# Peptides against a protein of PDB entry 7Q4I, part 230

Target 1, 281 residues: chain A of PDB entry 7Q4I
Amino acid sequence: HENSTIAERLYSEVRVLCWIMTNPSNHQKKARHVKRTWGKRCNKLIFMSSAKDDELDAVALPVGEGRNNLWGKTKEAYKYIYEHHINDADWFLKADDDTYTIVENMRYMLYPYSPETPVYFGCKFKPYVKQGYMSGGAGYVLSREAVRRFVVEALPNPKLCKSDNSGAEDVEIGKCLQNVNVLAGDSRDSNGRGRFFPFVPEHHLIPSHTDKKFWYWQYIFYKTDEGLDCCSDNAISFHYVSPNQMYVLDYLIYHLRPYGIINTPDALPNKLAVGELMPEI

## One batch from the design tools (peptide; made by RFdiffusion4, then SolubleMPNN)

Design b2_p29_7_s1 (from b2_p29_7, 19 letters changed)
Fold by OpenDDE base, seed 4:
Structure b2_p29_7_s1 (fold): chain B 281 residues (1-281), chain A 29 residues (1-29)
Amino acid sequence: as target 1 above (281 residues)
Amino acid sequence: MEEEKKKKELEKIYEEAEKIAEERKKEYE
């Protein structure tokens, strides 16, 4: 039988609020399936939209829809979280309505860190932001202190954070966070393998699946391999996951078991002090 | 048929991703 004792402990000790970027047209098509799969493993799950949906638990943010408003939606989402939910969690994950997240693996990564450390994690990209920024599609997670700094220190200052709602939301939040000394963390495992992925597993797991000229290879902050060594055994997220694939992943990860193989979890690392990061790999 | 469908889906994803990257390049470079 399954033993989830450690996962249950981490659920309590590493509280994660997940907010999902969505829109009214995707409430039923995509967001609902997040709620029915990986989203149920968040301590708190909120869908950030332009329309309220009580069934989904969607919040109507005071922003328009469209790609050019994603940054505006991100700002309003974190303002909403800060005002209503800042004490409901220790970590605050942004994901898209087609992102799949293994929340237990995220809790494992986050466990040693203090929520009072100004840090955020995701798939780190190197262009446009000196310290890098986290890919929006792969999802990114802010500490409570990072959220505080973003909302209280960055957003009110046009010199620190873009006032307009236009721009790439992940780049813009990355700039804002850098300007308030929120650190872009390293989310790689101890073997240097990535945990947050801006594409489906097939993209990363299959060697030479993409051309070497593909922009992703120029954008990644850390070098990564292709094939099975591309991805941590404790991978956290994948993007462009269809609703059907979410259910498949849920089955494969949480239900399907090879008989006779028992996975024993690694020991938890020591807790870090406030402001301390794990060594770079 | 399933293989072709999957290939097409991946191609669509890559096309979208490329478009996003191009837009970012125009905006930030």
Scores: peptide ipSAE 0.476, ipTM 0.894, DockQ to the pose 0.817
Fold by OpenDDE base, seed 3:
Structure b2_p29_7_s1 (fold): chain B 281 residues (1-281), chain A 29 residues (1-29)
Amino acid sequence: as target 1 above (281 residues)
Amino acid sequence: MEEEKKKKELEKIYEEAEKIAEERKKEYE
């Protein structure tokens, strides 16, 4: 019943490798549900853990478990990707095992960009990094060139990238990427609405749900509105999504359709040259 | 009861997020 011709084209032309941050205790509880829902829409899906799981396709990284090792996992994950998978995709998404991602919307956002452009996208935060950094929980996507620069240029140099495994994962990668001139892109749509979200849909969609003093409003790089206007019609990700909510979202987004309403997708934008970005709004 | 449960879950998420933000402040400020 559905015309997926454009989605199929983008699946071929905008190849995405998704790696999922997880741990052995979450393989069955969380990661499995990513694999059964949105993760199946990635061109390649890899779970990065401390233990191998053949059923999940989990990789055992040489890192310990715990919050203090998340930065270590991220470094090892991208090293693994660069060594084994750098040519298997054009874009490389990091997500948590409780992040839900609409991969087609991400491909749409990425379509005009060259994977040889040193850029990455996500929910941009302003503190601690001059150009900003992308929220770890919302997930962030690196171009192939960004991965190359991160692994080859940044990681080997302690002056450019923190050698210790401690620190906030998203801040530390943001610092490293800035130091190798990987640009923190603007992921907002043409209306200035966000696409990557560090919280559940309910948090963003319900007006006045959070206090104005909530840290998020101080961290967000771009001004955003609350309510239905907060979020792009082509939103990409949400965080703190439970396994049950993943299945609900999967049904609502991909299966549930209002009868008699046919959505015609917007035309694809023109391709950008290498190094060129979309104008900021 | 379900609304209260959802509210409590959201509150827990916010509390956890606040703790993360506080830890970040201690580490980077």
Scores: peptide ipSAE 0.465, ipTM 0.891, DockQ to the pose 0.771
Fold by OpenDDE base, seed 2:
Structure b2_p29_7_s1 (fold): chain B 281 residues (1-281), chain A 29 residues (1-29)
Amino acid sequence: as target 1 above (281 residues)
Amino acid sequence: MEEEKKKKELEKIYEEAEKIAEERKKEYE
């Protein structure tokens, strides 16, 4: 018998709206599998596309497809969320249709923070943005206040947010959020291990799998180790996860149990005041 | 064959990631 009492509590208290970046060609190939796996653990799940799909619950945003339109799609997605769903959740996760997310671990990380704190979390990168920005592929989560500031204060001002739809979406939103004093939070656990990952687990877990010259090591804001110490026991996301791998991960995380091992969750931390962050480790 | 396939898939991911990084450098540096 599984005891999910704390997870159920966090599901209620830390409400997460997940919006998935997708396109019409990926509705059946990728997005459907998100809906059938980790997406079902979001309080609300919306697929942001260029075409409506009632089976998927996809929204047709007024944007074109392709990499050059990702920033435009991100802007329109958050505008849509603000207009229709800003009170449906406390936190708003962007993920790709090949991102896998352990939503319970995200709720655990977010629990101490006020949704009224202007903050967002993800895999923090250091280039191009002074405070850093969150990797688009790993997914990033905005507080309700961060969404408000983004949509109401930043987007209408071309000096604060790029009006053109071109550019790297994660860099552009990072610049925009910085300009409205939304803080780039630290998503690391108490041991300094990352929670959001822009690659598959195998990439991070295998020591020396990548060359030290790999761009990732230059981009990461916080130093991280390779191997088993790379990743929090409460990791939140992985990117470039195939549809088949999503089902495998779902099985491994939520169904497979080592007999005789009982996991006792750590006590929840104290809640922070509005505007307060956890101390960086 | 499965290991080779997985390796190729990972290589493609890395290649795509490298392209993205290069594009970013061109745009923001």
Scores: peptide ipSAE 0.477, ipTM 0.893, DockQ to the pose 0.762
Fold by OpenDDE base, seed 1:
Parts: structure tokens; sequence; C-alpha cells
Structure b2_p29_7_s1 (fold): chain B 281 residues (1-281), chain A 29 residues (1-29)
């Protein structure tokens, strides 16, 4: 009944390693539900924690727990990936244990790009970093070359990358990546609609749901609308998704179908050369 | 009751997000 030929092709050609930021208290409460839903669609799935969990496939990073250690966890996670897994994928996604990701839509966005292009994608924010940075909660994806530059060139140099573990992890990695000429890409679709979202679908889909004074509207790098035009038909991620909502989303996206409606996928774009980006919309 | 519960959950998310933004302002501005 289902034709997944293109999705299967992209699974092979656009390999994604997903690492999930979690902690021991959330292994059973949150992380296992990622593993049972969208995480199973990654080519490789790793949970980055402070404690090992063989059932979850969690790695114990040499960092403490708490919000003040998130930057430390991100640095150690990418060091671990570079040492053990840099050739296991083409793209490397960071997500939280309450982020939901449609991996097929991410592969579609990434398809034209070379993994040797120093680029990363996510929900781009404009403050604090000149080229912008990607929201930590929405998740962000680095090319293989971006990971290499981050770990090999940025992390060892205190002038390029913050050596202590304090600070906002998404801002700090954004600064480091900018300093090694990793480009903050545009993740919007051909209609200018966003794909990575730092909130649940309801926050974006419902018109006038938020006050325009809300910080989000000042932080977004690209202007976006509320309502049905807020989000790409090929949206990639949402944040603050509860474990129960992950199963609901999995059902709605992959199982529920309106009878008699057949979606034909758009043609794949041409592949870009190394260092080339898609034109801005 | 279900709508009210959902509203409260959304409010909690916004409050957390606002706190994060305020912390960022203190650190980077």
Amino acid sequence: as target 1 above (281 residues)
Amino acid sequence: MEEEKKKKELEKIYEEAEKIAEERKKEYE
C-alpha cells in the first residue's frame, strides 16, 4: 500500500546520525520514547547522558548534569562523535529528548548539499552571533565537515571556542562555528516557510496565539507568519513535545491517511557543488 | 477541562522560554 522508494533512497544517500541530549532521570521518562518513535528513522541514534544505559544506547559523557553543563555536554558529544562515528553518517543532528523530528523531511532538505560543505541548519536566530545561530530546542544538523571543523579547529582554540562549560549551548556552538567559517544555512522551503520549530505545532499553527512582543519574534532570523502558512509541508522538527505527543505525531504523520488523497513527492533538486548553498528566497 | 489543561501546558512552555531569553540577555547583553 505504501510506496517508500524515494524515502529509502534518501535513507541511503543522506545518512543522518542523531544524538539526543538527555540525563539519567529522563532515560525512562523521555528518551526511550524518542527511541520508540522518530529516533528509529535515523541511520544511527545515540543518547548523550552522564550515565551509560545499554538498553537505551546511552553514552556517559565526562560532564555533570544541569542546565549550566549543556555546553559542556555538546562539546563532549561532538568530540565523541568525531572520534567514533564521523564516517558513520553524512549529517549529524542534535536534538533534545523532547524534540520531535521528521527525519525524511530533513533528508529532503539536505539532499542537494555536500556533507563536505561547512554548513549547519536549524531554526536560525539573529541575536549575539553575526551570521545567526540555530535554536538548541528545535534541533540543529551539522555537515560532516562542520563537525570536523568544530572538533579539530574550534574546540582546541580558546580564542575560537569557549573553553569553560558555561553559557547557552546553542549560542556558544554558533560562535564557535562562525569562527571556523561554518555557514549558518537557510532551512526554509521554496515558499519561504520554516522547517525547524522551537515550539509545539499549536504555537505556530494557531493565528495570534502569541503576543508579538514575545521574544521569539525578535529572535527569528527570517520573518515567519502564524497559521497554516507558518510551516513547511515538509516541516522537520518541533520542540516541547511530550512523550504522549510523540506517539500521536507518529500516528498522524506515518499512519493516518485521508482516503482517496495521494501525495506525489516533488522532484529532487540538483545536487550542489562543495561549498555551494541554495539561493536565498 | 481538557482545553484548560492544554492552555496551562502552553503557558508553562512560554514561561520557560521567557526565562531562557532573560538569562541569555543577562549573559550576552
Scores: peptide ipSAE 0.462, ipTM 0.886, DockQ to the pose 0.831

Design b2_p29_7_s2 (from b2_p29_7, 22 letters changed)
Fold by OpenDDE base, seed 4:
Structure b2_p29_7_s2 (fold): chain B 281 residues (1-281), chain A 29 residues (1-29)
Amino acid sequence: as target 1 above (281 residues)
Amino acid sequence: KEKEELEKKKKEIYEKAEKEAEKRDKEYK
């Protein structure tokens, strides 16, 4: 028998709107599987597309399709969220249609933070943005205040935020957020283990999967190791997760149980004041 | 072999991610 009492509490106290970056060609192939797996654990789930899909709950953003329009989609997605959904949640997750997210672990990480703190979390990358930026593929989560600052302060100002829809989506939002003093948070756990991952678990958990020259080791903001110590026991996201792997992960995480092993959740940390961050580890 | 197909898929993911990183590097370096 499961005791979900604390997860239910966090579901109510740490409200998460998840928006999924997708396109019409991926509605059935990918996005639908997000909706049928981890996306159902969001307080609100919206698919941001170029075409409406009532079965999926997809929104048609006023942007063209293509890789050069991902930044355009992100801008329009957050504008749409701000206009229609800013009070529906406390935190606003961007994920791809091949990102898998353990929403309960994200709520646990976010619990101490005020949604009025201008902060966002994800897999922090080092290059091109002084404070770093969050990997687009691993997904990233903005506080309500971060969304407000992004939409109201950054987007209207071409000096703060790129008006053109070109560029790397994750770098461009990272620049915009930095320019409005939204902090790039540390998403690592108390052991210094990462929570947001730009690859599947297998790629992080197995040592020597990549050469030391692999771009990821140059991009990662915080030093990380490969193997079992790579990843928090409370990991939040993985990228390049196939539709089939989403169902496998859902089964493994939420259904499969080792008999006789009962995990007691750690005590919740104290809530932070507005503007206060957890100590970086 | 099934193992070889899995290895191929892993390689394709890394190559995809590398191309995305290369795109960032070309645009922002």
Scores: peptide ipSAE 0.496, ipTM 0.892, DockQ to the pose 0.850
Fold by OpenDDE base, seed 2:
Structure b2_p29_7_s2 (fold): chain B 281 residues (1-281), chain A 29 residues (1-29)
Amino acid sequence: as target 1 above (281 residues)
Amino acid sequence: KEKEELEKKKKEIYEKAEKEAEKRDKEYK
């Protein structure tokens, strides 16, 4: 028998709308596997596409397809969310159709924060944006206030936010958010371990699997160790997760149990005031 | 120009990472 009482409480108190970046060619190949695995643990799940799909609950955004339109799709997705869904959740996660997310671990990280705090979380990268920006592939989560500022204050102003649909999606949203004083939060755990990962678990967990010259080590905002100390026990996301790997992860995380090991969850931290952040480690 | 070159370099980095991930997924299959 599993005790889910705290997870059920956090499901009600820390409401998450997950929007999935997809396209019509990936609806059947990738997106439906998100819906069948981790996406079912979101309070609301929406697929953002260029075509409607009633089986997925996919929205047709007025954007073209291809990597050069990802920034356009992100802008239209958040406009759609602001218009139709801003009160349906407290937090708004962007993920790709090959991102896997442990939503309970995200709720745990977000619990102390007010959704009225202008903040967003993810895998923080240091280039191009002074405060950093969040990796697009690892997924990133905006507070309700961050969405409001992005849509109402940033997007209408070409001086604050790029009007064109071209560019690196995650860098461009990071610039826009910085320009409206949305804070790039620290998503690390109390041990300084990361929670959002731009690669599969294997790439982070296996020491020396990446060359020290690999771009990632130059991009990470916070220094991270390799091996088992790379990753929080409460990790939130991984990227480049194949459809088959989503089912494997779903089994390993939610079904597979080592007999005789009982995990007791840590106590919830105190809630922060509006505008307050957790101390940096 | 510098911004476009930066966006291009970032795209190339992500495309490389995706190709490396796809290769690994094929090696496990």
Scores: peptide ipSAE 0.025, ipTM 0.589, DockQ to the pose 0.055; fails the geometry check
Fold by OpenDDE base, seed 3:
Structure b2_p29_7_s2 (fold): chain B 281 residues (1-281), chain A 29 residues (1-29)
Amino acid sequence: as target 1 above (281 residues)
Amino acid sequence: KEKEELEKKKKEIYEKAEKEAEKRDKEYK
């Protein structure tokens, strides 16, 4: 029998709306498997698509299909969330239909922060945006205030936020958020280990799997080591997770337990005031 | 010019990573 008392408390105190970037061709192939695995642990789960799907709970956004419209989908998704769901959660996660998320670990990271703090978290990349931006594939989470600033202050102003639907989705939202003073938070744990990952666990955990010239090492904002020390014990997300791997991860994380090992969770940190961040490591 | 080249390079990198992921998904079937 698992003691879920702390997880249940965090589920109530750190409410997360998860929106999933998908398309009609992926509703059955990918998005359904998110709904059946990690997505069920969100306080609210919404699939953002170009077509409605009542079985999936997919929303038809007023955007065209194709990779060139990802930024358009993100803008319309956050408009939809602001209009219909801004009070349904404290934090608003974007994930892809091939992102896997450990929502409890995300709640643990978010617990000290006020949702009224203009902040967002994810896998921070350094190019293009002065404060950095969060990798689109790893998923990123906005505070309620960050969503408000994005939708109300940034999106209506072409000088602050790109009006066109073209561009790299993650970079464009990162520019918009910086322009309205939404802070790019540090998602690393107290040991400096990353929590949001733009690849599958295998690619992060296995040393020398990537050449030192691999673009990722030039893009990552914080230096992270390769191997077992790459990743927090409280890791939040992985990308390029196949539907089958989602079920494997769901089993390994939530069902498989080593007999006789009792894990005592760390104490919750103190809550921060509005506008305060955890010290950078 | 430099921004467009960087966006092009980023797009090529992501397209390569996605193609490699799709290839792996096909090889495991």
Scores: peptide ipSAE 0.019, ipTM 0.574, DockQ to the pose 0.055
Fold by OpenDDE base, seed 5:
Structure b2_p29_7_s2 (fold): chain B 281 residues (1-281), chain A 29 residues (1-29)
Amino acid sequence: as target 1 above (281 residues)
Amino acid sequence: KEKEELEKKKKEIYEKAEKEAEKRDKEYK
C-alpha cells in the first residue's frame, strides 16, 4: 500500500491550477490524454483553446489558431484565469498539450514559497530577458501574485508588455513578468539538477544525444549535467510527450514499483517569508 | 534581426523536435 499522506497534504496546501495550451484539432488527439493522465492531479485543470469543449473543459479564448497566436492565447488565458480562477489556486501552471507534469514534484518545489511572492518557475533560459525566462514547452508556473502582476500591471501597459499577439510566447511573458518585478525562480533541486525539461526524458538522460552546439546548451540559464545527473529525482515536466507516452509515464511513475524498495520522501523544507526565495545553488 | 533569427532557429528546432516525437510515436505503433 502506498502512503500518500504527504502528497495529499501538499495537494491541499499547494493548490495548482493547470492550464493547457491546446487547439480544437488537438482536443481529442492530445488534450484529452492530458486530462486522463497527469492533468487529473491538478487542483483545477483548464484547457485553453479557440473553441469551447465542455467534455474537455476547454475554454474558447478570443484568439486565432496557429503558432503566431500563442502569445495572444497566453495573455487571454491568464486574463481568463485572473477573472475566474485567481482564488481557485495558489500556483498557475502553463503547459502544452504534449507536456507531461509530475504535479506532486511541482508541489514539493513550490511548498516553501508563498503564493504572494511574485515568482515563477520553469526551465530558465538566458536569452532576451535579463533575469531569464521560462521555456514555454517545459511548462512554467506562476504564483498567484505573479498572475496578478502579469494581468493587472503588465498586460494593460504596452511599455511593460507587448500588446501585439505575435512573438515567442515564453519570451514575451518573461519580459512582461520581469517588467513587473516577478522573479524568475530557480527550479533546480538541492543537488542543482533541473526539474523542468523542454524535451522528452530520453533527450536529457542520454549523454551526447545532442551536439554541444545545440541551442539548448546556450539557452539554459543554469549549467546542467548530462546523463542521469541531468534530471532531478523530483523532476516536474517533460515536453514533446506523445499521448501514448503520457500513459506510459503515468504507469511508470505512479504504478510500476520495484518490489522491496520503499521510497521515503524527504522532509518538507521550512516555509519562506513573502518575497523570500531559496538561495541560488 | 539577430533576435528574429534566433527565434526562427528556436522555432525550427522545436518543430524538428515535435516531428521527431511524432515519428517516434509512429515507429512504436
Scores: peptide ipSAE 0.017, ipTM 0.564, DockQ to the pose 0.056; fails the geometry check

Design b2_p29_7_s3 (from b2_p29_7, 16 letters changed)
Fold by OpenDDE base, seed 3:
Structure b2_p29_7_s3 (fold): chain B 281 residues (1-281), chain A 29 residues (1-29)
Amino acid sequence: as target 1 above (281 residues)
Amino acid sequence: SELKEELEKKEAIYKEAEKLAEERKKLYE
């Protein structure tokens, strides 16, 4: 039925470890549905929690639960990954248990980049961090080198990385990464369309959902439009996706096909040298 | 009624997102 040759190639060449931010109360309600949908397309899938769950493959991190501990959980998650899984993947995605990710599209975006390049991608926000930072809810992906720098260079130094567990998780990791010269990459496609989204598809695709005073428009690092031009044809992630919507998205993306329309994938770009980024659009 | 429920869910998401933005503002501005 399908020719997955290129997808299979990228699965092998662009290895992605996905770690899911969750808590014990959401193991059955949310996290399980990630595992049953898009999470199965990661090379490695780990759920980071405060309690172990063998059915879910959840890790009990030494942190408390609650919004005030999200930064602490992120630090411990990446420490755990570095210690146990740094060689199991080339790229390391953080997602929430209500984030949906099209992993193949992420591999396509990441393909030209070296995992030894200190870079990370996501929905870039502009405030509070000079180079910007990636929205926590949209999910963000670190190169192997970025993880190394974060864990080995940033975390041990209170001057580079916040030692306590307070603060906004996405801002704090953004500050830490900037301090160790991990670059906040541009995840937009060649047409300048975004790939990581902090809301559900409906909220991005349908114009006039919010006025121009909505905080999102002030936070977005790159200019974006509403409607069909908002989003790449190779979009990667959406946030606030309910468990039911995850199954709907899985069906629509991977099963439903318009008969007689054959998609020809674009050629893979040339690989970049270590430290090289794609030109800004 | 279904439309109202969908709108309420949408509003709830935006309210949550706004709360997070306000928290960031409180912490860093």
Scores: peptide ipSAE 0.482, ipTM 0.878, DockQ to the pose 0.812; fails the geometry check
Fold by OpenDDE base, seed 1:
Structure b2_p29_7_s3 (fold): chain B 281 residues (1-281), chain A 29 residues (1-29)
Amino acid sequence: as target 1 above (281 residues)
Amino acid sequence: SELKEELEKKEAIYKEAEKLAEERKKLYE
């Protein structure tokens, strides 16, 4: 007995296109497991690769493979989305083929925002970009207007967006988006807990798992705690999730239930006007 | 043995993440 009425409403009102960064060597090893787990909950799911795969629904982008081409692949992916799919969704998520996403929680976070607001969300990092940028591994989501500005205004202008395919993918898109006044949003919940995570749940939930000198603590834009208070009850994403762990997470999140405990969802917030953001906590 | 393998996997993740952070530092600092 499951009541999914609110989730179904949000599925219709907060449409999400998910594009997955992958390569031909990972189509069978990783990408297909995204398709068989959390990716099926996107309104549209596209795999961005260098080779076409009709079984996977993979698109062959005109880029080479390797880490040095990730920025090039991101640019071509959003060009492809803008040309073919800009009206198929309200929000556009980038994820890796080892990122796990709870799409319902993302829709809940995005619900109050207009897709015409130039904003994007993810795990915000502070270095190199004044307003911050979103961690590539945790995944990040652009509004429809953010995609438009990125593709139409930023990409054609070498002064606003790097024309070369080299550089760190997440930093480069962050610079481009800042240059066209796309805002780096705050993805934290009402308690100040994070929703997008660049590591697996275990790495965030266990206190003192990492040294205080670990780079992550210097990169995070907002202060975060370790332990049970590290993560929102409505967390959205985790990175470095193996194919096996994706199936485990799917079971734990969508099937396993403690008998006799019923969770009542909070009321939806009021919708914001175009250009309006939720107040920072 | 299983614990060792799990620890090695965790270490590999952190090493990869550290490498990416160092690459960013070299590119932008």
Scores: peptide ipSAE 0.480, ipTM 0.875, DockQ to the pose 0.802
Fold by OpenDDE base, seed 5:
Structure b2_p29_7_s3 (fold): chain B 281 residues (1-281), chain A 29 residues (1-29)
Amino acid sequence: as target 1 above (281 residues)
Amino acid sequence: SELKEELEKKEAIYKEAEKLAEERKKLYE
């Protein structure tokens, strides 16, 4: 008795390839739970690893394991996507194997944008990159054009993109993307509420959960508050979500219903021209 | 207790996040 007509439309019109950052040790522990929950709502789901796993649909990238190789893995992942899957989607989401994503909300955010617009979205951080960069943990989504520019224009040029595999993954890709004029978009909703979150819902929803000196408050590009105003009603992602929590979230979001409450979706905005962004909030 | 375990998990998450922030600081500041 659920009406998913609009969601189905967006599934077709806003195609999302989700690639999941994982490693062989997490294939069974974490990655498979992504596949069994929110990952099934992507148009295409790929797990980027150092070892192949046919059951998981994991790709073995030519990278080593370890935190110091995350940047290398990201570069290879997008190279792989560009080579094999650039036309399979309009938007390309990076997420971790402990990120939970409400893909429908992401499609809603992305709907007005052209995939030919060089833009990417996520939880924008202000340090180190002039235009900002997207937090790696919250996940970030590149337009098709952004992927093209990253792989074709940025990666081959050491002046534009770091050639070695060291550095913070999210900062390095942010630098590269800035250098090829990929815009760091504003993912906030019309009320100025964030959609991509680098922590679990509880950490954002509960006021005073963290000290005001907590690094996150210094890193966020856009001012945000804790509590009920922390998060968009159309929030997209949360990080540090355990496998069990993924199933809980899936149940709460897609199955649990308050009887007698009808959710009427907002009208879709007009589509933007290529290169056009939503106005500032 | 279960509550203690949950709190410890939360603390671990923040500690990890702080570590990542510190790493960024070391690399870029």
Scores: peptide ipSAE 0.479, ipTM 0.878, DockQ to the pose 0.804
Fold by OpenDDE base, seed 4:
Structure b2_p29_7_s3 (fold): chain B 281 residues (1-281), chain A 29 residues (1-29)
Amino acid sequence: as target 1 above (281 residues)
Amino acid sequence: SELKEELEKKEAIYKEAEKLAEERKKLYE
């Protein structure tokens, strides 16, 4: 028997709408496995595609497919969310159809923040955007106010937000958000460990798994360690997670338990006022 | 072998990630 009282409380108090970036070719191959695993733990789950799929709850956005249209899809996705779902959640997560997310850990991170604070979180990268931007693959979460500013203030202004659908999706939204004073938050835990990861756990957990010249080390905004100290005990997301690995992760995280070890959750932090951020770690 | 397949999958991930990084570099540098 598990005591999920705190998780249930956070489910109600920190409402998360998850939208999944997908395409028609991945509805069955990838997206449905998100729906069958971690996506169940979102308050609302929507798949953003170019074709409607009633079984998946996929929305057909008025965009073409292909990498060159990812930015266009992101813009249309958030427009759709703002029009139809802005009051259905407090926080709005973008994830890919091969991203795995521990939603409870995200709620824990988000708990102290007001959804009216213009902030977003993810794996922060340093290049191209002064305040940084969040890795698209690791997934990123916008506050309700961030979504409002993005859709209402940024998107209509070509000077603030690129009107064309070309460009790197994560960089372009990062630029737009910066231009409307949405803050790129720090997702690290109290020990300075990351929570959003653009790769699978194995790639982060194994020391020297990647070459020191690997682009990731140049892109990461905050210094990070390798090995077991790479990742928060309350990690939120991993990217490039295969459908099979999603089920494995679900089992390991939510079902497998070492007998005699009971994890007691830390006390929730105090809530922040609107506009306040947690102190930098 | 399972090991070979695992290695190939890892390599594919890194290759894709590198490609994305290169694309960003081309677009913004």
Scores: peptide ipSAE 0.477, ipTM 0.878, DockQ to the pose 0.839

